# Designs tried in a protein design run: peptides against a protein of PDB entry 3QIS. Part 212

Target 1, 334 residues: chain A of PDB entry 3QIS
Amino acid sequence: PSLELSRREFVFENVKFRQLQKEKFQISNNGQVPCHFSFIPKLNDSQYCKPWLRAEPFEGYLEPNETVDISLDVYVSKDSVTILNSGEDKIEDILVLHLDRGKDYFLTISGNYLPSCFGTSLEALCRMKRPIREVPVTKLIDLEEDSFLEKEKSLLQMVPLDEGASERPLQVPKEIWLLVDHLFKYACHQEDLFQTPGMQEELQQIIDCLDTSIPETIPGSNHSVAEALLIFLEALPEPVICYELYQRCLDSAYDPRICRQVISQLPRCHRNVFRYLMAFLRELLKFSEYNSVNANMIATLFTSLLLRPPPNLMARQTPSDRQRAIQFLLGFLL

## One batch from the design tools (peptide; made by RFdiffusion4, then SolubleMPNN)

Design b2_p21_5_s4 (from b2_p21_5, 9 letters changed)
Fold by OpenDDE base, seed 1:
Structure b2_p21_5_s4 (fold): chain B 334 residues (1-334), chain A 21 residues (1-21)
Amino acid sequence: as target 1 above (334 residues)
Amino acid sequence: MSEEELEEKISSFYNSLLESL
């Protein structure tokens, strides 16, 4: 069996969070026998491609002189955004197109990723006074390293760092401030807030706006701005309630005094964001007659975002654990 | 908006929100 490929090198320029890019190529059976093709893992890999890449179709049959189009889809989800933002991973891969009883054909994937405030740590974002696209990649690495060290110090030492006034981190990320300030000003009376999905085009505009600027107003509908807040919280590498405190939140779920003590032990940026979000959500609940938002809906929605089980325990979360997590948040909303 | 104006707006908003808590 033999294949002819129309292209073997693919470049994905300016890859962004949640923006699908597609490149297509053709494979043709230039042999005299039917052939089966498949993308196969490299010798040390479990998958035929990185998590942000997909081939469609990834396997198939070709009759003699048959041609098929293959799409290479690049999509950075919440699962890939953090490792791409840090530069731990890159838009580079090699695909192996295997022909049954034939040859291997190598495809080279390359490109560049544009960092996003989505999938960046709360600690790094509190240190980042400018839009992420204005920050040199070298400085992003330094900010993540410094943020990790600060988180560890904050967990180990209740000592307020006497940082000089010019280097003081923001109380909350500017991106969270922008989203919540917009929703507070314009969305308190929005019917079906957090129940109606945003528009995908508007979500992309909001992400690009937050990554590139400090706007006076966020573009898009209140529904798109609300969904952008949910996406932001979902994409955090560590949830607003740190994984180390997850079990203590569940154990305290029915004691409001202990719940407040647990939150007081969060790193400063996480604690500030948590208090900020809870105050905003309590304000929205005052307008429940207009926005159709209730405490149970909000607690259920935000529990999965703010109070996530550690990755190693995620598959073991019981319905009781979920109910305790909801009850923990309800104690801050009511 | 300058970095100082941003920091002031965030601080003012955060403080006003905490006073309402």
Scores: peptide ipSAE 0.262, ipTM 0.857, DockQ to the pose 0.677
Fold by OpenDDE base, seed 2:
Structure b2_p21_5_s4 (fold): chain B 334 residues (1-334), chain A 21 residues (1-21)
Amino acid sequence: as target 1 above (334 residues)
Amino acid sequence: MSEEELEEKISSFYNSLLESL
């Protein structure tokens, strides 16, 4: 069996968070026998491609002289965004198209990724006074390393060194401030806020706006701005309530005094963001007659974002654990 | 908006929101 490929080299320019890109090519059976094709893992890989790449179809049969179109889809989700932002991973892969009882055909994937404030740590974002696209990639790496060290010092109750007034971190990320300030000003009376999905085009405009500028007004509908806040919180590498405090939040869920003590132990940026979000959500609840938002809905929605189980416990979350996590957040909304 | 204006707006809003708590 043998195949002819219309193309073997693919370049994905300016790959962005949540923006799907597609490249297509054709494979043709130029042999005299039916053949089965499949994308196969390389010798050391568990998957035929990196998590941000997909082939469709990834396998199939071709009769003699049959041709099929294959789509190569590049999509950076919350699962890949952090590793791409840090430069630990890149838009580079090699696909192996295997022909049963035949040859292997190699496809080269290349491109560039544009960093996002989505999937960046709260600590790094508190140090970024400019849009992330204005920050050199080398400085992004340094900011993540410094942010890790600050988080560790904060947990150890080490007094931050008196860094000069110019080096002081923001109290909250500017991106969180921009999203929440917009929602506070314009969305308090929005019916079905956080219940109606935004538009995908508007979400992409909001992401690009936050990555490239400090706007006076965020573009898009109130629903798109609200969903962008949810996406931002979901994409955080470390949730607003650090994984280290997850179990203590569940154990304290019915004692409001202990809940406040647990929150006081968060790193400064995480604690500030948590308090800021809780204050904003309490303000939204005053307008429940207009926005149809209630404490149980908000607690249920934001619990999955703010109080995530550690990756090692994610598969073991019980309905009881979820209810305790919701109860923990309710104690800050009421 | 300058970095100083941004820091002032964030600080002012954050403090006003926390004083309401």
Scores: peptide ipSAE 0.276, ipTM 0.862, DockQ to the pose 0.730; fails the geometry check
Fold by OpenDDE base, seed 4:
Structure b2_p21_5_s4 (fold): chain B 334 residues (1-334), chain A 21 residues (1-21)
Amino acid sequence: as target 1 above (334 residues)
Amino acid sequence: MSEEELEEKISSFYNSLLESL
């Protein structure tokens, strides 16, 4: 069996968070026998491609002289955004198209990724006074390293060294400040806030706006700005409540005094963001007659974002653990 | 917005939030 491929080299320019890109090619059975094709893992890989790449179809049968279109889809989700922002991963891969009882065909994937404030750590964003697209990629690595060290010092209750006033981190990331300040000013009376989805085009515009500028006003509807806040919190590499405190939050969920003590042990930026979000959400709850927002809905929605189980425990989360997590957040909303 | 204006806006907001707690 043999295949002819219309193209073997693919370039994905200016790849962005949550923006789908597609490249297509054709494979043709130029042999005299039916063939089965599949994308296969390289030696030592578990998957045929990196998490931000897919082939569709990834396998199939071709009769003699049959042709099929294959789509190569590049999509950076919350699961790939952090490693691409840091430059740990890149828009580069090699796909192996295997032909049963035939040869392998190699496809080269290349391109460039544009960093996002989505999927960047709270610590790094607190140090970043300019939009992420204005920061040199080399400096993003330094900011993540410095931010990791600051997180560890804060968890150990080490007194921060007196950083000069020019190098002092922001109390909260400018991006989350912009989102919440906008919602506070314009969305407190918005009917069905956090219940109505945003527009995908507006969400992309909001992400691009936060990555490239410090706007006086965020573009899009209140629903799109609200969903952008949820996406931001979901994309954080470390949730607002650090993984190290997850179990302690569950264990304390019915004791409001212990809950406050657990929150006081968060890294400074995480603690500030948590308090900021809780105060904003309590303000929204005062307008429940207008915005249809209630404490149970908010606690249920934000629990999965703010109080995520550590990756090693995700598969073990019980309904009881989820109820404790909701109860923990309710103690800050009521 | 300048970096100084941003820091002032964030700080003012954070302080007002702490006074409301």
Scores: peptide ipSAE 0.246, ipTM 0.848, DockQ to the pose 0.683
Fold by OpenDDE base, seed 3:
Structure b2_p21_5_s4 (fold): chain B 334 residues (1-334), chain A 21 residues (1-21)
Amino acid sequence: as target 1 above (334 residues)
Amino acid sequence: MSEEELEEKISSFYNSLLESL
């Protein structure tokens, strides 16, 4: 069996979070026998491609002189955004197109990723006084390393580090401040807030706006700004309530005094963001007559974002654990 | 907005929010 490929090198320029890019090529059976093709894992890989890449179709049959179009789709989800922001992963891959009883064909994938404030740590964002696209990649690496060290110090030492005034972190990320300040000013009376989905085009504009600027006003509808806040919280590499405190939150869920003590043990930026979000959500609940928002809906929605189970416990989360997590958050909303 | 002006706005907002808690 033999294949002819129209192209073997693919370049994906300016890849962004949640922005789909597609490149197409053709494969043709220039042999005299039917053939089966498939994308196969390289040696030591479990998958034929990186998590941000897919081929469609990834396998198929070709009759003699048959041609098929294959789409290479690049999409950076919440599952890939953090490793691309840090430069741990890159827009580079090699695909192996295997022909059954034939040879392998290698496809080269290359490109560049544009960093996002989505999928960046709260600690790094608190140190980032400018839009992420203005920050050199080398400095992003340093900010993540420093942020990890400061998180560890903050967990070990409840004492505020006497950081020099010029290097002091923001109390909350500017991106969270912008999103919540907008919602507080313009969305408290918005019917079905956090219940109506935003527009995908507006979400992309909001992401690009937060990555590139410090706007006076966020573009898009209140629904799109609200969904952008949810996407931001979902994309965090570590949830607003750190994984280390997850079990303690569940264990304290029915004791409001212990719940407040658990929150006081969060790293400064996480604690600040948590308090900020809870105050905003309590204010939003005062307008329930207008926005149709209630404490149970908000607690259910935000618990999945703010109080995520650690990766090692995800498969073991019980309905009781979920109810305790909701009850924990309700104690800050009521 | 300068970095200082941004810090002041975030700090002022956060302090006002904490005083309301």
Scores: peptide ipSAE 0.245, ipTM 0.848, DockQ to the pose 0.665; fails the geometry check

Design b2_p21_6_s1 (from b2_p21_6, 9 letters changed)
Fold by OpenDDE base, seed 5:
Structure b2_p21_6_s1 (fold): chain B 334 residues (1-334), chain A 21 residues (1-21)
Amino acid sequence: as target 1 above (334 residues)
Amino acid sequence: DEKLKEEEERLEKFYNELVSS
């Protein structure tokens, strides 16, 4: 069996968070026998491609002289955004198109990624005084390393931040402030806020706006700005409530005094973001007559974003754990 | 520099207003 491939080299320029790119090629059975093709893992790989890449179809049969179009889809989700932002991963891969009882055909994937404030740590973002696209990649690496070290120091209560006026971190990320300030000013009376989806085009404009500028106004509908806040919180490499405190939040869920003590132990940026979001959400709840927002809905929605189980426990989360997590947040909303 | 400082002051002010309520 043999295949002819119309193309073997693919370049994905300016890949961005949540922006789908597609490249297509054709495979043709130029042999005299039916053939089965599949994309297969390389040696020591578990998957045929990186998490941000997909082939469609990834397998199939071709009759003699049959041709099929294959789509190579590049999509950076929350699962890949952090490692691409840090430069730990890159828009580079090799696909192996295997032909049963035939040859392997190699496809080269290349390109460039444009960093996003989405999927960047709260600690790094508090140090970013400028939009992430203005920050040199070398400095992004330094900021993530420094952020990790400061998170650990903050949890250990060991070292005061060196309060050099030029290096003082923001109290909250500018991106969170911009989103929340917009929602506070313009969305408190918005019917079905956080219940109506935003528009995908507006979400991309909001992401691009936050990545490239410090806007006076965020573009898009209140629904799109609200969903952008949810996407931002979901994409955080570490949730607003750090994984180390997850179990303690569940254990304290019915004691509001202990809940406040647990939150006081968060790293400064995480604690500030948590308090800021809770203050905003309490204010939003005062307008429940207009926006149809209630504490149970908000607590349920934000629990999955703010109080995520550690990855090792995610598959084991019980309905009781979920209810405790919701109850924990309710103690800050009521 | 001035525009960055104004933005930092705006962020700190709004944060403090919202968290102090």
Scores: peptide ipSAE 0.035, ipTM 0.687, DockQ to the pose 0.900
Fold by OpenDDE base, seed 2:
Structure b2_p21_6_s1 (fold): chain B 334 residues (1-334), chain A 21 residues (1-21)
Amino acid sequence: as target 1 above (334 residues)
Amino acid sequence: DEKLKEEEERLEKFYNELVSS
């Protein structure tokens, strides 16, 4: 069996968070026998491609002289955004198109990723006074390393060294402030806030706006801005409530005093973001007659974002654990 | 520099207003 491929080299320029890119090519059976094709893992890989890449179809049969279009889809989700932002991973891969009882065909994937404030740590973002696209990639790496060290020092209750006034981190990421300030000003009376989905085009505009500028106003509907806040919180590599405190939040869920003590042990930026979000959500609840937002809905929605179970416990989360997590947040909303 | 400082002051002010309420 043999195949002819219309293209073997693919370049994905300016790959962005949540922006789907597609490149198509044709494969043709130029042999005299039917053939089965499949994308196969390389020797050391569990998957035929990196998590941000897919082929569609990834397998199939071709009769002699049959041709099929294959789509190579590049999509950076919350699961790949952090490692691409840090430069730990890159828009580079090699796909192996295997032909049963035939040869392998290699496809080269290349391109560039544009960093996002989405999927960047709260610590790093608090150190970024400019939009992430204005920050040199080398400096992003340094900021992430320094932010990790600051988080560890904060968790160990080590007093931060008095870094010079010019190097003081923001109290909260500017991106969170921009989203929350917009929602506070314009969305308190928005019917079905956090219940109506945003528009995908508007979400992309919001992401691009936050990555490239410090806007006076966020583009899009209140629903899109609200969903962008949810996406931002979901994409955090470390959730607003650090994984180390997850179990303590559950254990304290019915003691408001202990809940406040647990929150006080968060890293400064995480603690500030948590308090800021809770203050915003309490304000939003005052307008429940207009926005149809209630404490149980908000607690249920934000629990999965703010109080995410550690990866090792995610598969073991009981309904009781979820209820305790919701109860923990309710103690800050009421 | 001035625009960055003005934004930091705006962020800090609004944060303090929102968390003090």
Scores: peptide ipSAE 0.034, ipTM 0.686, DockQ to the pose 0.908
Fold by OpenDDE base, seed 3:
Structure b2_p21_6_s1 (fold): chain B 334 residues (1-334), chain A 21 residues (1-21)
Amino acid sequence: as target 1 above (334 residues)
Amino acid sequence: DEKLKEEEERLEKFYNELVSS
């Protein structure tokens, strides 16, 4: 069996978080026998492609002289955004199109990724006074490394934050401030806030706006701005409540004094973001007659974002653990 | 109320200092 491929080199320019790109190519059976094709993993890989790439279809049969169109879909989700922002991964891959009893055909994937404030650490964002797209990639790497070292020092209580460093970090990321300030000013009376989905086009505009500028006003509907805040919190590499404190939050869920002590042990930026969000959400609950928002709905929604289980415990989360996590947040909303 | 307002005013002041710098 043999295949002819219309193209073998693919370039995905200016790949962004949550923006789907597609490139298509054709494969043709130029042989005299039916053939089965499949994308296969390389020798040391578990998957035929990186997490941000997909082929559709990834397998199939071709009769003699039959042709099929294959779509290569590039989509950066929350699961890939952090490693692309840091430059640990890149928009580069090699696909192996295997033909049963035939040859392997290699496809080269290349391109460039544009960094996002989505999927960047709270510590790194607190060091960024300018939009992330204005920051050189080399400086982003240094900011992530410095952010990790300061988080560890703060958790160990070893060194006071060197308040003498020429560039004082922000108290909260400017991106969180922009989102929450907009929602506070314009969305407190919005019916079904955090219950109605935003528009995908508006979400992309909000992400691009936060990545490239410091706007006076965020574009889009209140629902899109609210969903952008949820997406931002979900995409964080480290949740607002650090993984190290997860179990202590569950253990303290019914003691409001211990809950406040646990939050006081968060790194400065995480603690500030948590308090700022809880303050905003308590204010939003005062407008429940207008926005249909209640404490149980908010606590349930934000628990999965703010107090996510560590990756090693995620598969073992019990309904009791979820209820304790919700109860922990309720103690800050009521 | 007062604690939220004080926290918002501190964050707003901080943001305004950031944008003006």
Scores: peptide ipSAE 0.032, ipTM 0.668, DockQ to the pose 0.099
Fold by OpenDDE base, seed 4:
Structure b2_p21_6_s1 (fold): chain B 334 residues (1-334), chain A 21 residues (1-21)
Amino acid sequence: as target 1 above (334 residues)
Amino acid sequence: DEKLKEEEERLEKFYNELVSS
């Protein structure tokens, strides 16, 4: 069996977080026998492609002289955004299109990724006074490495950050401030806030706005701005409540004094973000007659974002653990 | 109110320091 491919090289320019890109090509059976094709893993790979890439269809059957269109879809989710922001991964892959009883055909995937404040650590964002798209990629790597080292030092030594670093970190990321300030000013009376989905186009505009500028006003509806905050919190590589404190939050869930002590042990940026969000959410709850927002809804929604189980415990999360996590947040909302 | 306002005033001051620099 043999195939003809209309194209073998694919370039995905300006790949962004949550923005689907598609490239298409045709495969044709130019042989005299039917053939089965499939994308197969390379040697030592578990998957035929990187997590941000897919082929559709990824397998199929072609009669002689039959042609099929294959879509190569590039989509950076929360699961790939952090490694692309850090430059640990890149928009590069090689796909192996296998022909049963035939040869392999190699497809080259290339492109560039545009960094996002979504999926960047709170520590790195607190060091970014400018939009992330103004920060050189090399400096993003350094900021993530420095953020890790400073987190580790802060945990191990309880030493105040040496005031000798030329630029003081922000108290909270400007992106969180922009989102929360907008919601506070404009969304406190918004009916069904955090209950109505945003518009996907507006979400992309908000992401692009936060990645490229420091706006006076965030574009889009209050629902889109609210959902952008949720997406931001979900995409954090380390949740607002660090994984190391997860179990302690659950264990303290019914003791408000211990809960406050646990939060006081968060890294400065995480602690500030947590307190700022809780202050905003408590203010939002005063307008419950207008916005239909209640403490149980908010606690349930934000628990999965702010108080995530460590990856090693994710599969073991019990309904009791989830209820304790909700109760932990309720102690800051009431 | 006061605590949120104090946090907002601190953050707004910080934001204004950032956009003015």
Scores: peptide ipSAE 0.031, ipTM 0.674, DockQ to the pose 0.100; fails the geometry check

